# Ledger of designs, part 22: peptides against a protein of PDB entry 3PBP

Target 1, 203 residues: chain A of PDB entry 3PBP
Amino acid sequence: LNEKDLNLILNKSLVMYESLDSTTDVIVKRNVIKQLQFVSKLHENWNSRFGKVDIQKEYRLAKVQGPFTINPFPGELYDYTATNIATILIDNGQNEIVCVSFDDGSLILLFKDLEMSMSWDVDNYVYNNSLVLIERVKLQREIKSLITLPEQLGKLYVISDNIIQQVNFMSWASTLSKCINESDLNPLAGLKFESKLEDIATI
Target 2, 203 residues: chain A of PDB entry 3PBP as posed
Amino acid sequence: LNEKDLNLILNKSLVMYESLDSTTDVIVKRNVIKQLQFVSKLHENWNSRFGKVDIQKEYRLAKVQGPFTINPFPGELYDYTATNIATILIDNGQNEIVCVSFDDGSLILLFKDLEMSMSWDVDNYVYNNSLVLIERVKLQREIKSLITLPEQLGKLYVISDNIIQQVNFMSWASTLSKSINESDLNPLAGLKFESKLEDIATI

## One batch from the design tools (peptide)

Design b1_p17_1_s2 (made by RFdiffusion4, then SolubleMPNN; from b1_p17_1, 9 letters changed)
Fold by OpenDDE base, seed 5:
Formats: sequence, structure tokens, C-alpha cells
Structure b1_p17_1_s2 (fold): chain B 203 residues (1-203), chain A 17 residues (1-17)
Amino acid sequence: as target 1 above (203 residues)
Amino acid sequence: MSIKEKIGQFLIEKALA
């Protein structure tokens, strides 16, 4: 198994889990859950063996997508290090939320308010991406991995030491998507930016 | 200012409040 194959199996397991309902046979449910637990454990072990992709601690992140500036950066996270990054779709129109995890067990959800811009420095040509803080979620766990499924809008799966948790932010992201698509800011007034956290499976 | 920029400004103000 390579990393790609493991991720594929994990994703499939998550999809199967989410497909379970009240009409699903009990044996099928148990098997799906057991499979998810097993694969999640493998994923954790894999990450531990090959190391975490550590992200820069600074307000500016440098990834394949280019450097990002987070504004405002939570002061409480100044002394902590970013550990993972993920992008989550919130609609079918390619609107996205960026999530960054930290080694204190925090997640920050971020909004891309600008298109990628280019800036010329005296000696360097750099890209700048603006990210705006939406919400901080404190899990108080060591975050091993962030998983997203393209078919599941506004959902992030967090793998920690012995548990998989789902962060669901469609409660506010649906409104955000509407605001973007309709070019109307009014629905944001009074909106509570609070995601739902749910335990999915124990590893 | 684009709608995304306006949203960004709104969020910043909210985060700092």
C-alpha cells in the first residue's frame, strides 16, 4: 500500500459510512464501521511513520497553491505550529473554505476573499493569497490528518489519536455561498459562524 | 470592491469585535 491507495481506501470507507441509514442491515453497519476504524488506524500509523507535513508557523503559509496571508491571525496561536491544510468545497460553483490545523489541537476555517495576486519585490516575484478568519474550532487533540470528500460539501474529517471527527460548517457556509452567488451581503448579518462537531468512529 | 472582498471585510470586522 502506498499513500495514495491508503487515502483512496479511507475515502471509500468514509463514503460508505455516510451512506448508512436506519434501513441499513445491522451486519452491514458493523462491517462498514469496523472497516473505517481499521483503515483510519492504518492512516494514523502511516502518518506517524512518514512524518507530518509541517506548515510554516507564520501568518503566511507557503503551499503548492502559493503563499497565503491569514487575517486576522489568532493571537493565541502565535506560539503554535500549523500542521495540516485542507480545502473544502461549499457548493458546486467552486466556492471553497480553507482549513488549517495547529499542534495545539485547533482548527481555523478561512475564507479566500481575493483572487490570487502577483506582487513584484525588488528581487522576487511572489504570489499573494488572502485568507480571512471565519472560525476557530478547538479540538484539544493531536491532529494527524485532514480529509475531505468532494461529494460532501462543507464537511471536514479530522483524524486524531484515537478518533475520527466530522466538522460540518454548512450551517453558515450555505448562507455564505448564497451571498457570493447572489452578490448580496445582507444574509450574513446575524449569522452565527459555529460549526458542528461530531464523533464518527473510534480508532 | 467585489462581493468576496466585502465578505472578507465583514469577517475581519467580526473577528476583531
Scores: peptide ipSAE 0.646, ipTM 0.956, DockQ to the pose 0.423
Fold by OpenDDE base, seed 3:
Structure b1_p17_1_s2 (fold): chain B 203 residues (1-203), chain A 17 residues (1-17)
Amino acid sequence: as target 1 above (203 residues)
Amino acid sequence: MSIKEKIGQFLIEKALA
């Protein structure tokens, strides 16, 4: 991921954020805000490593999760750049999956196992935002955008140059949701974390 | 450890296996 690409992603995320209004669906608002939050974290991480690019204060969230980590981060993706971020609800509560796309055509599905946040006004106070790898999906195409629909739990739409595809992960996400809500890990034993990929339409 | 943290640990272990 180079600075130019990161700035592009940030700008796109900001545009999406600015498009929010009182008529916007609550789930859409949440997704856009979460996306902006993650992109901002990426930006901060980049700034710490390669130099600081200022983000306008007006776009900062009141509660920002500190520097994020993806564990484990696939080694094959170290040389590639993140292109899109999406948050997908898996139930009617607070449980969600984070998806990040890369310019190699990969999608990673991530679980937030920590809910720590900090204020943007706090200097030298760092909380880690932990993201845990659930699944890597290799599409082998240029991903232009990620779309989620509020009425469709556990579904992600991937738009590439010539096709729209649906990633459905309810096969495992329903169990994950149950585990969280019931505070029981047992159903995860033997669970296969493999999403279903389906072609929706040719572009 | 919260249930989410436990799930996280489980997933990490699975990914590294």
Scores: peptide ipSAE 0.659, ipTM 0.954, DockQ to the pose 0.551
Fold by OpenDDE base, seed 2:
Structure b1_p17_1_s2 (fold): chain B 203 residues (1-203), chain A 17 residues (1-17)
Amino acid sequence: as target 1 above (203 residues)
Amino acid sequence: MSIKEKIGQFLIEKALA
């Protein structure tokens, strides 16, 4: 993580914090506050070591709207609750991956195969976003926040109790992007959906 | 079926394997 990246993360965290109001969901409030606290601490440590850094105001909004359905839902996550959601661009178009974190410390990377789908239940007719499971990443940490950087394709930053980690899935996402853009499934054959996890900083 | 739907089907099959 370089100075520029840290500034972007901090700026994004500040913007998110400033957007909080009385109507904001309690879970969202908690996560944003925790994110800001953690990133602020990182920034403080950075300033102490390398000097004061000016924050440039750049923010990119990428959100998924609920409700959504995950297919298949991992059996191991049946008893756990989703805690955070983020969307990550994988190319300069509109192709993106959705990431959901759970309170067991898992991340699931998901593909939007439909923008909106109709689901029929015995009791309800509901519109849902369709999300398909690509990969599960087990961090085994309490995930506070998920952060994306506007100029970093296929990268997700995960903030936990005392560490920030980077999940890089461009190893397979570049191929996925190609498949979508070229309308060709062939490159997916034999592709390994395994992301790279790297520790960025510890506190 | 759109390319995204086809990809989705592929991924579902892979996840269930």
Scores: peptide ipSAE 0.661, ipTM 0.954, DockQ to the pose 0.486
Fold by OpenDDE base, seed 1:
Structure b1_p17_1_s2 (fold): chain B 203 residues (1-203), chain A 17 residues (1-17)
Amino acid sequence: as target 1 above (203 residues)
Amino acid sequence: MSIKEKIGQFLIEKALA
């Protein structure tokens, strides 16, 4: 679980929503609304489980940080509620994957393809922040929490009702990290973005 | 375009394929 990431996504989604106007593309409007719904649900879940989250300070800062988007958002998940969020490091160079869980038992793994940028104009989309869908993992169970260990790169622990599972995505994340670090896209060709799921312990 | 942006584009294209 990562409260900081939740706040960041929520705040940026709010900023993006506020930037919508009559000139905004219909698809963009739709996506922003759906994303806002998603993060709002996540926020509600967070509040229900962990108490109230004050996003006011972060929101004020986000107003100058520019728009934020998630692409593509899986259509199948529009009607489901986000339950947890986590950020997982994939190397020591600060490259990370964002993970969001849903109440259908799905995990989505997301890539930050842009560095956080600042815009002085909320309506200016030149400086976009975005997350990109990498993989959807269907666990078909209620996800209670997401845990990451800083010493374990590319590993996410999922706690459900009766089991702790490890999601290991280093099979592709190591290549991704290499691509980033070496500024070479070629190794991604033919790469299978499929994480390994392993049962760790029953609870 | 940064390498991350290029990766992002690649991933989007893959996801939409």
Scores: peptide ipSAE 0.660, ipTM 0.954, DockQ to the pose 0.610

Design b1_p17_1_s3 (made by RFdiffusion4, then SolubleMPNN; from b1_p17_1, 9 letters changed)
Fold by OpenDDE base, seed 1:
Structure b1_p17_1_s3 (fold): chain B 203 residues (1-203), chain A 17 residues (1-17)
Amino acid sequence: as target 1 above (203 residues)
Amino acid sequence: MSIKEKIGEFLIKKALE
């Protein structure tokens, strides 16, 4: 996930939020608010690190697009601040995992289960993009940055303090990739979504 | 429903267990 993608997500979340009215279900409203807050925190952190970005143009484009959702929302992280975001390829077909870090030292790994769509029904809250929680990795460290290398599939490097750690999720991502590419869900049965954490280097 | 959507549903169910 890059700056443009983050802005898009934020804009979509805003659009969804703006669609809320007095007739909106309380649960839906709560979820939208939580998601918006989550994305806003991401954006805030992004801006703090990389400078302020004007999202007005992107917002205009997003008005004709559907909302973005995160399911389930990581409620335990609701009050924490998102610090970094990265996208990691899991195969050569451009299947990817989204990773977000938080100031509590947590990483969440997310799956994009929907593709972008230009169609959106406000009344039915039809989503054109969403992220699904796969795994939470608790590092309990101050995460400074996330690094991904294009030649290393399913690997994320986390910089905290003076240590670089590798998060390797190919143990499940390889199966996930296979499921996607072969259009077969069966291999996911019984699969443990547990990433391997390894200390790589001291810096 | 696409395979990705099905995977999504699976993951959601798992996350809620």
Scores: peptide ipSAE 0.653, ipTM 0.952, DockQ to the pose 0.583
Fold by OpenDDE base, seed 5:
Structure b1_p17_1_s3 (fold): chain B 203 residues (1-203), chain A 17 residues (1-17)
Amino acid sequence: as target 1 above (203 residues)
Amino acid sequence: MSIKEKIGEFLIKKALE
C-alpha cells in the first residue's frame, strides 16, 4: 500500500460515510464507520512513518517561486509553523478557498483575490500570490493531514491523532461564490464568516 | 478593480475590525 492508494481508500471511505443516512442499514453503517476508523489510523501511521509532508518545503518552494502574501497575517501565528495546505472548491466554476494549518492547531481559510501574475521585468522578477484571510479556526489539536473531496464543495476534513473533523464553510462560501459569479459585492454585507466544525469519526 | 480584488479589499477591512 502506497500513499496514493491509502489516500484513495480514505477518500472512498469518507464518501461512503457521507452517503449514510437515517435509512441506511445499521450493519452497513457500522461497517462503513469501522472501515473509516481503520483507514484513518493507517493514514496517521503513514504520516508519522514517512514524515509529515513538510508543507514548509512546498510552501518554501512556493515562496522561492513567488512570494505568498497573507493579509492580514494573524499576529498570534507568527511564532508557529505551517504544517499543511489544502485547496477546497466552493463551486463548479473553479472558485476555491485555500486552507493552511499550523502547529498550534489553527486553521486559516484564505481567499485568492488576485490571479497569479508573473511580471518578468529585466531587473525584478515579481511573483505575487495574494491570499486574504477569511477565518481562523482554532482546533487545539495536532493536525496530521487535510483532506478534500472534489464532490464535496466547501468541506475540509481534518485528521488529528484521535479524531476526524469536518470543517464546513458553505454557510458563507455559497454567498462568496455568488458574489464572484454575479460580480456583486452586496451579499457580503453582514455575512458572518463562521465555519461549522463537526466530529465525524474517532480514530 | 476586479470583483475578486474588491472582495479581497472587503475581507481585509473586515479582518482588521
Scores: peptide ipSAE 0.641, ipTM 0.955, DockQ to the pose 0.425
Fold by OpenDDE base, seed 4:
Structure b1_p17_1_s3 (fold): chain B 203 residues (1-203), chain A 17 residues (1-17)
Amino acid sequence: as target 1 above (203 residues)
Amino acid sequence: MSIKEKIGEFLIKKALE
């Protein structure tokens, strides 16, 4: 197995898990869960052996050069290092949320408020990429990987040492999508930007 | 300002509260 194959198996396992419902055979359900647990553990072990995706260099360089900003940047995170990044679709119109993880176990969910291409690679410089803080989720875990599935809008899977968790932010992202698509800010009034965190499987 | 920029301003205000 290589990294690509492992990721593919993990994705398939996640899709299978999401397909489970109350009518699913108990044996099938158990097998799917066990498979997900096993694959998640393998993925965690893989990351430990080969290292995490190093986005720190690009992040720091980009910050120094000013191609992107995070506003506001949580003061508590100044002493910590970004570890992972993911982009999650929130609708079929290609609106996206950006997620960045930190080594304190925090996730920040970010909104791109400028009509510019996002680039984290300093070699592909884009002037003035702006990211706005929506929510900080404190997992208090070492985040090993962030996984997204294109068919699952507003869902992020977080793999840590002993657990895989789902972050679901469609509670507010659906409204955000509507605001963008309809060019109307009114639905944002009173909206709570609180994502749902769910334990999917123990590793 | 674009709708996204307006949303951004709104979110910044909320984040600072």
Scores: peptide ipSAE 0.646, ipTM 0.955, DockQ to the pose 0.438
Fold by OpenDDE base, seed 3:
Structure b1_p17_1_s3 (fold): chain B 203 residues (1-203), chain A 17 residues (1-17)
Amino acid sequence: as target 1 above (203 residues)
Amino acid sequence: MSIKEKIGEFLIKKALE
């Protein structure tokens, strides 16, 4: 996830928020609000570390398309702040997993089930963005940074104050990649989405 | 529906279990 992607996610969340009206289901309203707050916290963190991201104002003219930004929303993380974001490749075909860390020591792994798209045609403005929750990993430590290595598929390095840990999710990501590439869901049946955590080095 | 969308639906269902 880069600056552009983050901007898109935030815009999507804003569009969804503004789409709420009196006819909207209460549960949907709450979920959208929570997602907006989540993404806003992520954006705030990004701005503090990497500079300000400008939000496009044209979102007010956009039609809401696609599912929620994050589905299901991790309700337990509503009151926590996103601290880091990373994108991890899972194959050579450019399939990837998005990871977000929080100040409670949690990681969430997310799948992009839809391609991000925007059309700026005044007569036909289209915006689409979607992330699906795969796994929550609780590290119970302050996460300082997330590191990925291009040559290491499905591996995320988490740096805390005194330790570097590796999160390896190839146990399920390899199957996921296969499903995508072969256009077959069958291999997902019975698959456990649990990443392997190991200590790499003490700092 | 694309394969990715189908995967997404599968994952959502699983996450809600």
Scores: peptide ipSAE 0.652, ipTM 0.952, DockQ to the pose 0.595

Design b1_p17_1_s4 (made by RFdiffusion4, then SolubleMPNN; from b1_p17_1, 8 letters changed)
Fold by OpenDDE base, seed 1:
Structure b1_p17_1_s4 (fold): chain B 203 residues (1-203), chain A 17 residues (1-17)
Amino acid sequence: as target 1 above (203 residues)
Amino acid sequence: MTIKEKIGEFLIKKALA
């Protein structure tokens, strides 16, 4: 994920928040608020590291065409702050996994089951934005950075205080990619969504 | 429903189980 992607996610969260009304379920409201909070914190962290981003300007120019949700959002993470975000390609067909890190040392791996869309000066939104939880990886360390390499599919490098670790998704992501490309869900049955964690180097 | 949407539904169900 880059700045643009982060902004898009933030915009989606804002649109979702703005869509809340008196008829909205209390649980939904809570989840949306928590999601917005986490994304906002992520954005703040981003700004701290990479400079100030004018999210309002982008929001005004191009609004998300629909609401955005993460389902399910781990309840344990509601009280923690998102620290980093990354997008990892899992094949050459542009299928990708979204990864978000938290200050508890957790990583969540997310699937984009709907296409992200934006509207230009449109008040009528199409509801087609979603991320789905695949896996939570608990590293129990302070995550400083997430790095992806374009030539390495399904791999995420996590930089902590004293170690670089590789998270390898390909144990399940290859199957996921196949399912997408072949339009067949059957291979997902019985699939274990557990990434491989490997120490790469000490720092 | 697209294949991605179906996958999403599958994953949600799995996560909630």
Scores: peptide ipSAE 0.651, ipTM 0.952, DockQ to the pose 0.612
Fold by OpenDDE base, seed 3:
Structure b1_p17_1_s4 (fold): chain B 203 residues (1-203), chain A 17 residues (1-17)
Amino acid sequence: as target 1 above (203 residues)
Amino acid sequence: MTIKEKIGEFLIKKALA
């Protein structure tokens, strides 16, 4: 089952790679390529006799361009260091959730209430990036990598030393997307911002 | 204020409550 899940992720990554064309946004192209490289290496290591995963740091991070602020920043995380960042699409209209991992094993899910740029490379400096706290998820493990599949809305894959987990936040992100698209805040009232965690594979 | 900014404000208030 574990191997099957990794194969599925690899296959999906390959499909996305193959779908790239001249009309594809440059950032999307770059992200898909990096995702494919990462997943391919993961798969290769999984198929190896010892199944050890050693992924280069360059493939683990999707970076928000320039400095950003998180509001509110969880007080418990002030003493910890951010380790990974990822951006996850929640609809086909380019609405996104940002996820940041910390070395305490926490994930924070963040809303971009202002327009920001996303890149695998830090080439430009953009000021005044705003991120708003939605949810904190405590995994209580060392997070090695965050990966996202563009075709899988509202899903984040978290890789630790011994496990791959899926974070699914479409339970609330679908409503959030609706609010944005319809310019109506009412559906947010009473909404529970709680993501679902699922173990995918042991590594 | 854009809808996204309004959502942001809502979320901040919720997080601080």
Scores: peptide ipSAE 0.649, ipTM 0.952, DockQ to the pose 0.468
Fold by OpenDDE base, seed 5:
Order: sequence, then C-alpha cells, then structure tokens
Structure b1_p17_1_s4 (fold): chain B 203 residues (1-203), chain A 17 residues (1-17)
Amino acid sequence: as target 1 above (203 residues)
Amino acid sequence: MTIKEKIGEFLIKKALA
C-alpha cells in the first residue's frame, strides 16, 4: 500500500459515507462507518510514519500552483506555517476555491480573482497569482491533511489527530458561482461567508 | 475590470471592514 492507494481508499470510503441515507440498512451503515474509521486511522499512521512536514506558505503555494499573493493575509497567521493546500470545485464550470491550512489549526478559504499570468521576458518579467481572503475557519486542531472529492462540490474534508471533519461552504459558494457565471455582483450584497463544520468520524 | 476582479475587490473590502 502506497500513499496514492491509501488516498484512493480514503476517498472511496468518504464517498460511501456520503451515500448513506435514511433508507440504508443499519448493518451497511455501521460497516461503512467502521471502514471509514479504519482507513482514517491508517492515514493517520501513514502521516505519522513519514512525519509531518511544515511547509512555508510561499513554498507550498509555489509547489502547487506557483507563487501567490494572499490579500489580505491575516495578521494572526504571520508567524504560523502553512501545512496543506487544496483546491475545491464549486461548480461544473471549473470555478474553484483554494484552501490553505496552518499549524495553528486555521483554514483560510481563498478566491482566485485573477488569471495566472507570467512573462518570461528577462527585460519584462511579470508574474501574477492573486488570492483573496474569503473566510478563516479556526479548528484549533493539528491539521494533517486536506481531502477533496471532485463529485462533491464545495466540500473539504479535514483530517486531524482523531477526527475527520467536513467543511461545507456551498452556503455562500453557490451564490459566488452564480455571480461569476452571470457577471452580476448584486447577490453578494449581504451574503454571509460562513462555512458549516461537521464532524464526520473519529479515528 | 472582469467580474472576478470585481468580486475580489468586494471581498477585500469586506475582509478589511
């Protein structure tokens, strides 16, 4: 079992969990939950075995998508280190949110307001990757990994020491998507950018 | 100014308020 296989199993387990409904047999529900817990524990052990790597925020962003500027950058996070990054789709039109975790247990949700641009001209070198702060979520946990599922729009799974939590931001992201697609800012007025946090399973 | 840029501006203002 390698990291890729483990992630695949974890993703499948999460998908199975999300497929549970009121009509699902009790035994099936229990089995799915137990499987998710088991796989989550494996993931925990995997991360522990290889050690947690704290990644400088600039380095992490550069490795994933290139150098980014976050505006505004939360002052409270100045002395903390970015640990994980994920991109979450919010619609089928390829609109997405970027999430960065920090070693203080914070998540920041970010909007890409500019297209990536780079000039390789030595005399006119320009690079632009802009991220705008939408929301800060304080989990106050050691965040070990961020998981996204392409079929689950606006959902982020956060794996910490002993729990998997779901961050659901479709409450505002659906409106954001609409604004982008319809080129209308009006629906943003009065919109509350507050994600829902839910405990999914203990590890 | 694109819609995304306008959204960005809006969000920045909101974050700083």
Scores: peptide ipSAE 0.636, ipTM 0.955, DockQ to the pose 0.419
Fold by OpenDDE base, seed 4:
Structure b1_p17_1_s4 (fold): chain B 203 residues (1-203), chain A 17 residues (1-17)
Amino acid sequence: as target 1 above (203 residues)
Amino acid sequence: MTIKEKIGEFLIKKALA
């Protein structure tokens, strides 16, 4: 298995996990969970062995700590280093949230507030991007990889040494999407920017 | 300001509060 194959299997496993519901056969559910655990463990071992950081392709051309400016930058993170970057779609109109992980185990969720910065296509790469802090999530663990699935809006999967977790921010991202699309700030009033963290499987 | 810039301003104020 190479890195690409492993990532593919991991993605498939995550999709399978999300397909589970209350009507799913117990045996099927168990098998899917076991598979996810196994693949996640393999992914961890791969990263540890080869020093690979799973960064989305769009950011592979850039340094982890750039090219962007975060405002405000959390003071607590001044002494820490960014380790991973991911972009998560929040709607079908290509609105997205940027996530950056740090070596203290923190995730910061960021908003691109400049129109020109929204295109991170390899063919249209912008070296100067403005990012605004939305939320800081403290995981207090070493983050090995950030995984996103295109069919899962507002969901980020975080792989650490011992667990795979899902960060779901659709509680506020749906409202944010609406504000952008309708050019109305009113729905933001009183909105809590608190993502849901869920343990998916132990590794 | 664009809607995104306005949102950004809102978020900055919130983050600094």
Scores: peptide ipSAE 0.639, ipTM 0.954, DockQ to the pose 0.435

Design b1_p17_2 (made by RFdiffusion4)
Fold by OpenDDE base, seed 5:
Structure b1_p17_2 (fold): chain B 203 residues (1-203), chain A 17 residues (1-17)
Amino acid sequence: as target 1 above (203 residues)
Amino acid sequence: SLQEIIENAVKNKIENN
């Protein structure tokens, strides 16, 4: 994700929020509000790290749940604040996973392909979101930084206190990459989305 | 840098495994 992509997501989330009325389904309303909150938090963090994105003041007051169907967004994370964001390449074709950390020590792994997201959510209430939740990793540590290495596909390095941990999600991301590149989602059927955690070093 | 620390740690881990 870059600033442009985040702005696109935020704008889409705002449009969705503005579309809510008294006839809107309660589940839809809840999902839109949650997404807007999430995207707003991401935007705040992005602005702190990468410079101010000029969001009109009117939209700062809107609790954006936005078009990110992080479906399902973990209900527990509504009480927590996003702390870091990273994008991790999963192949040489520039497919990426988005990772967001929270102040409870959780990581969420997200995929940005909307069309593929819709295919995964067919069994759930599908709303037009730009990101799909694939996995939640609970580290139970204060996450200080997320780091990626260009030569390390599907690997995220997490710094917590004085510990460096590797999150390796290639167990499922390799299959995901194949599905995207071949335009066939069948190999994802029955796939377990569980990343491997490994301690790398103490700092 | 933090990146260098991680790169070195990763390299060491790979070499020791």
Scores: peptide ipSAE 0.196, ipTM 0.799, DockQ to the pose 0.019
Fold by OpenDDE base, seed 3:
Structure b1_p17_2 (fold): chain B 203 residues (1-203), chain A 17 residues (1-17)
Amino acid sequence: as target 1 above (203 residues)
Amino acid sequence: SLQEIIENAVKNKIENN
């Protein structure tokens, strides 16, 4: 990542944020806010000349808002630029995975700090939410878009130059969901964090 | 829309499998 590329991503995120109004869909608002927060924090960590982005209260959800830091951030990805962000529901309790794509064709799957997951039902706004890296998926393709479908839990659709691929992470996300909901992390011991990739269509 | 394209692609994949 060079500073110029990060600035471009930030500018795109800001444009998206500025397009939000009272008539904007709740899901769209949530995604844009999460993206802006994420990119803003990344920019700040790079000693950016751009100040902290303040998000208006009207767009804030009652639940803990999305990621500000990624721990650990994969060292290899410091050389690459983030291209897309998506949030995917893993259960009906509104637990979410955050996915970020990079220009090397990598996807990182992120979850809120597990310590925070125990207080997930608490209406406490935590400004400094750390994301935990769960999985890195290497597609080795230029990722054009990330899309989620309604009612498809734990599935992400990745669009590249000539293919639509499904990333299905329910193999581990179902266990994660259970752990969060039951406040028991024991089932995570020995769990393999490996998502399934499937080609959906050639475009 | 891009979403509709994906939804259609998914539907077609399910129907053809």
Scores: peptide ipSAE 0.190, ipTM 0.794, DockQ to the pose 0.021
Fold by OpenDDE base, seed 2:
Structure b1_p17_2 (fold): chain B 203 residues (1-203), chain A 17 residues (1-17)
Amino acid sequence: as target 1 above (203 residues)
Amino acid sequence: SLQEIIENAVKNKIENN
């Protein structure tokens, strides 16, 4: 998600919200409201110095896949709920990785595939795939916050109860960035999508 | 702030490693 895309989604969500009336299906109504709230929160967070959004309880009531359609979705995460979301710049061209944390201590690193379609219903609400799973990082810690530093490309900082950890995915993200910018995905063939973890500080 | 804590921790790590 870049700022332009987020604004577009926000505007669309707002238009959808304004279209709601007494005849609108309750599920649709609820989902539109949830989407608008979530996107609005993301938009507010975007204006901050660092990117992180805590997924509140209301947003966690979405499908186990989270507020987005993720493909493929790790089966193990069906038992868990999303807790935080962050976007991390990987280059100066505004390409970003989306990171979602789960209450099992997992981080999933995602890339935008199509226009983001939110899925907020617990039931079978079918949307097009919006995010592609790149990597799952298993921290096995309670994740309190996800933080990004604007000057640190391809790095995510994870705060748990006692540790600040850095997730560095530039080993593959640099190649991904190049592929996107050059419109050539061939270099991704055989690329190992494994991020580096480093303890930054104990707290 | 939390941001400052992280920034300082990162700086320290970068400088000392």
Scores: peptide ipSAE 0.192, ipTM 0.799, DockQ to the pose 0.019
Fold by OpenDDE base, seed 4:
Structure b1_p17_2 (fold): chain B 203 residues (1-203), chain A 17 residues (1-17)
Amino acid sequence: as target 1 above (203 residues)
Amino acid sequence: SLQEIIENAVKNKIENN
């Protein structure tokens, strides 16, 4: 992970956050806020490890949810740099997948610690300091942006220089949502965590 | 915002494909 790239992601996330207003869709607003929080946590982890990265204290205090771990983190990705972050709703109960892209063209799909998630109240709130790796998707292209649409659950749009590609993970995320909401993990047994890729349009 | 522009573009492309 490169410090310069982390700063770039933070700045982009901050700009997005600052663009929010009273007319912004609630789901979009939430996703942008969560993205900023995640990036801030990533910076916090970086600082703890390397003593680097300058984040304004006000933003840290307001948005940082403390250091986190990704378990397991793919070893090969230590040689690459994170480039984009997005959060994607998987249900109306506000369960979310966190996606991070890397400069090798990989996406990692992350979820909150399931044990902690099962203890959430009706407000779906718990302090989370651990992320679980669900899936790694290899796109083998330069990822310019990650976009979500509020009306489309479990879909991530990946923008490159010449193509918009959809990542659809509802094949497993619908089951995950059910498990969380019903406090029963049994349906996850034997579930294949493989997202579907589809070309949406050329640009 | 850039996000909104891209979202709209994606929506339009989806609707037209």
Scores: peptide ipSAE 0.188, ipTM 0.791, DockQ to the pose 0.024

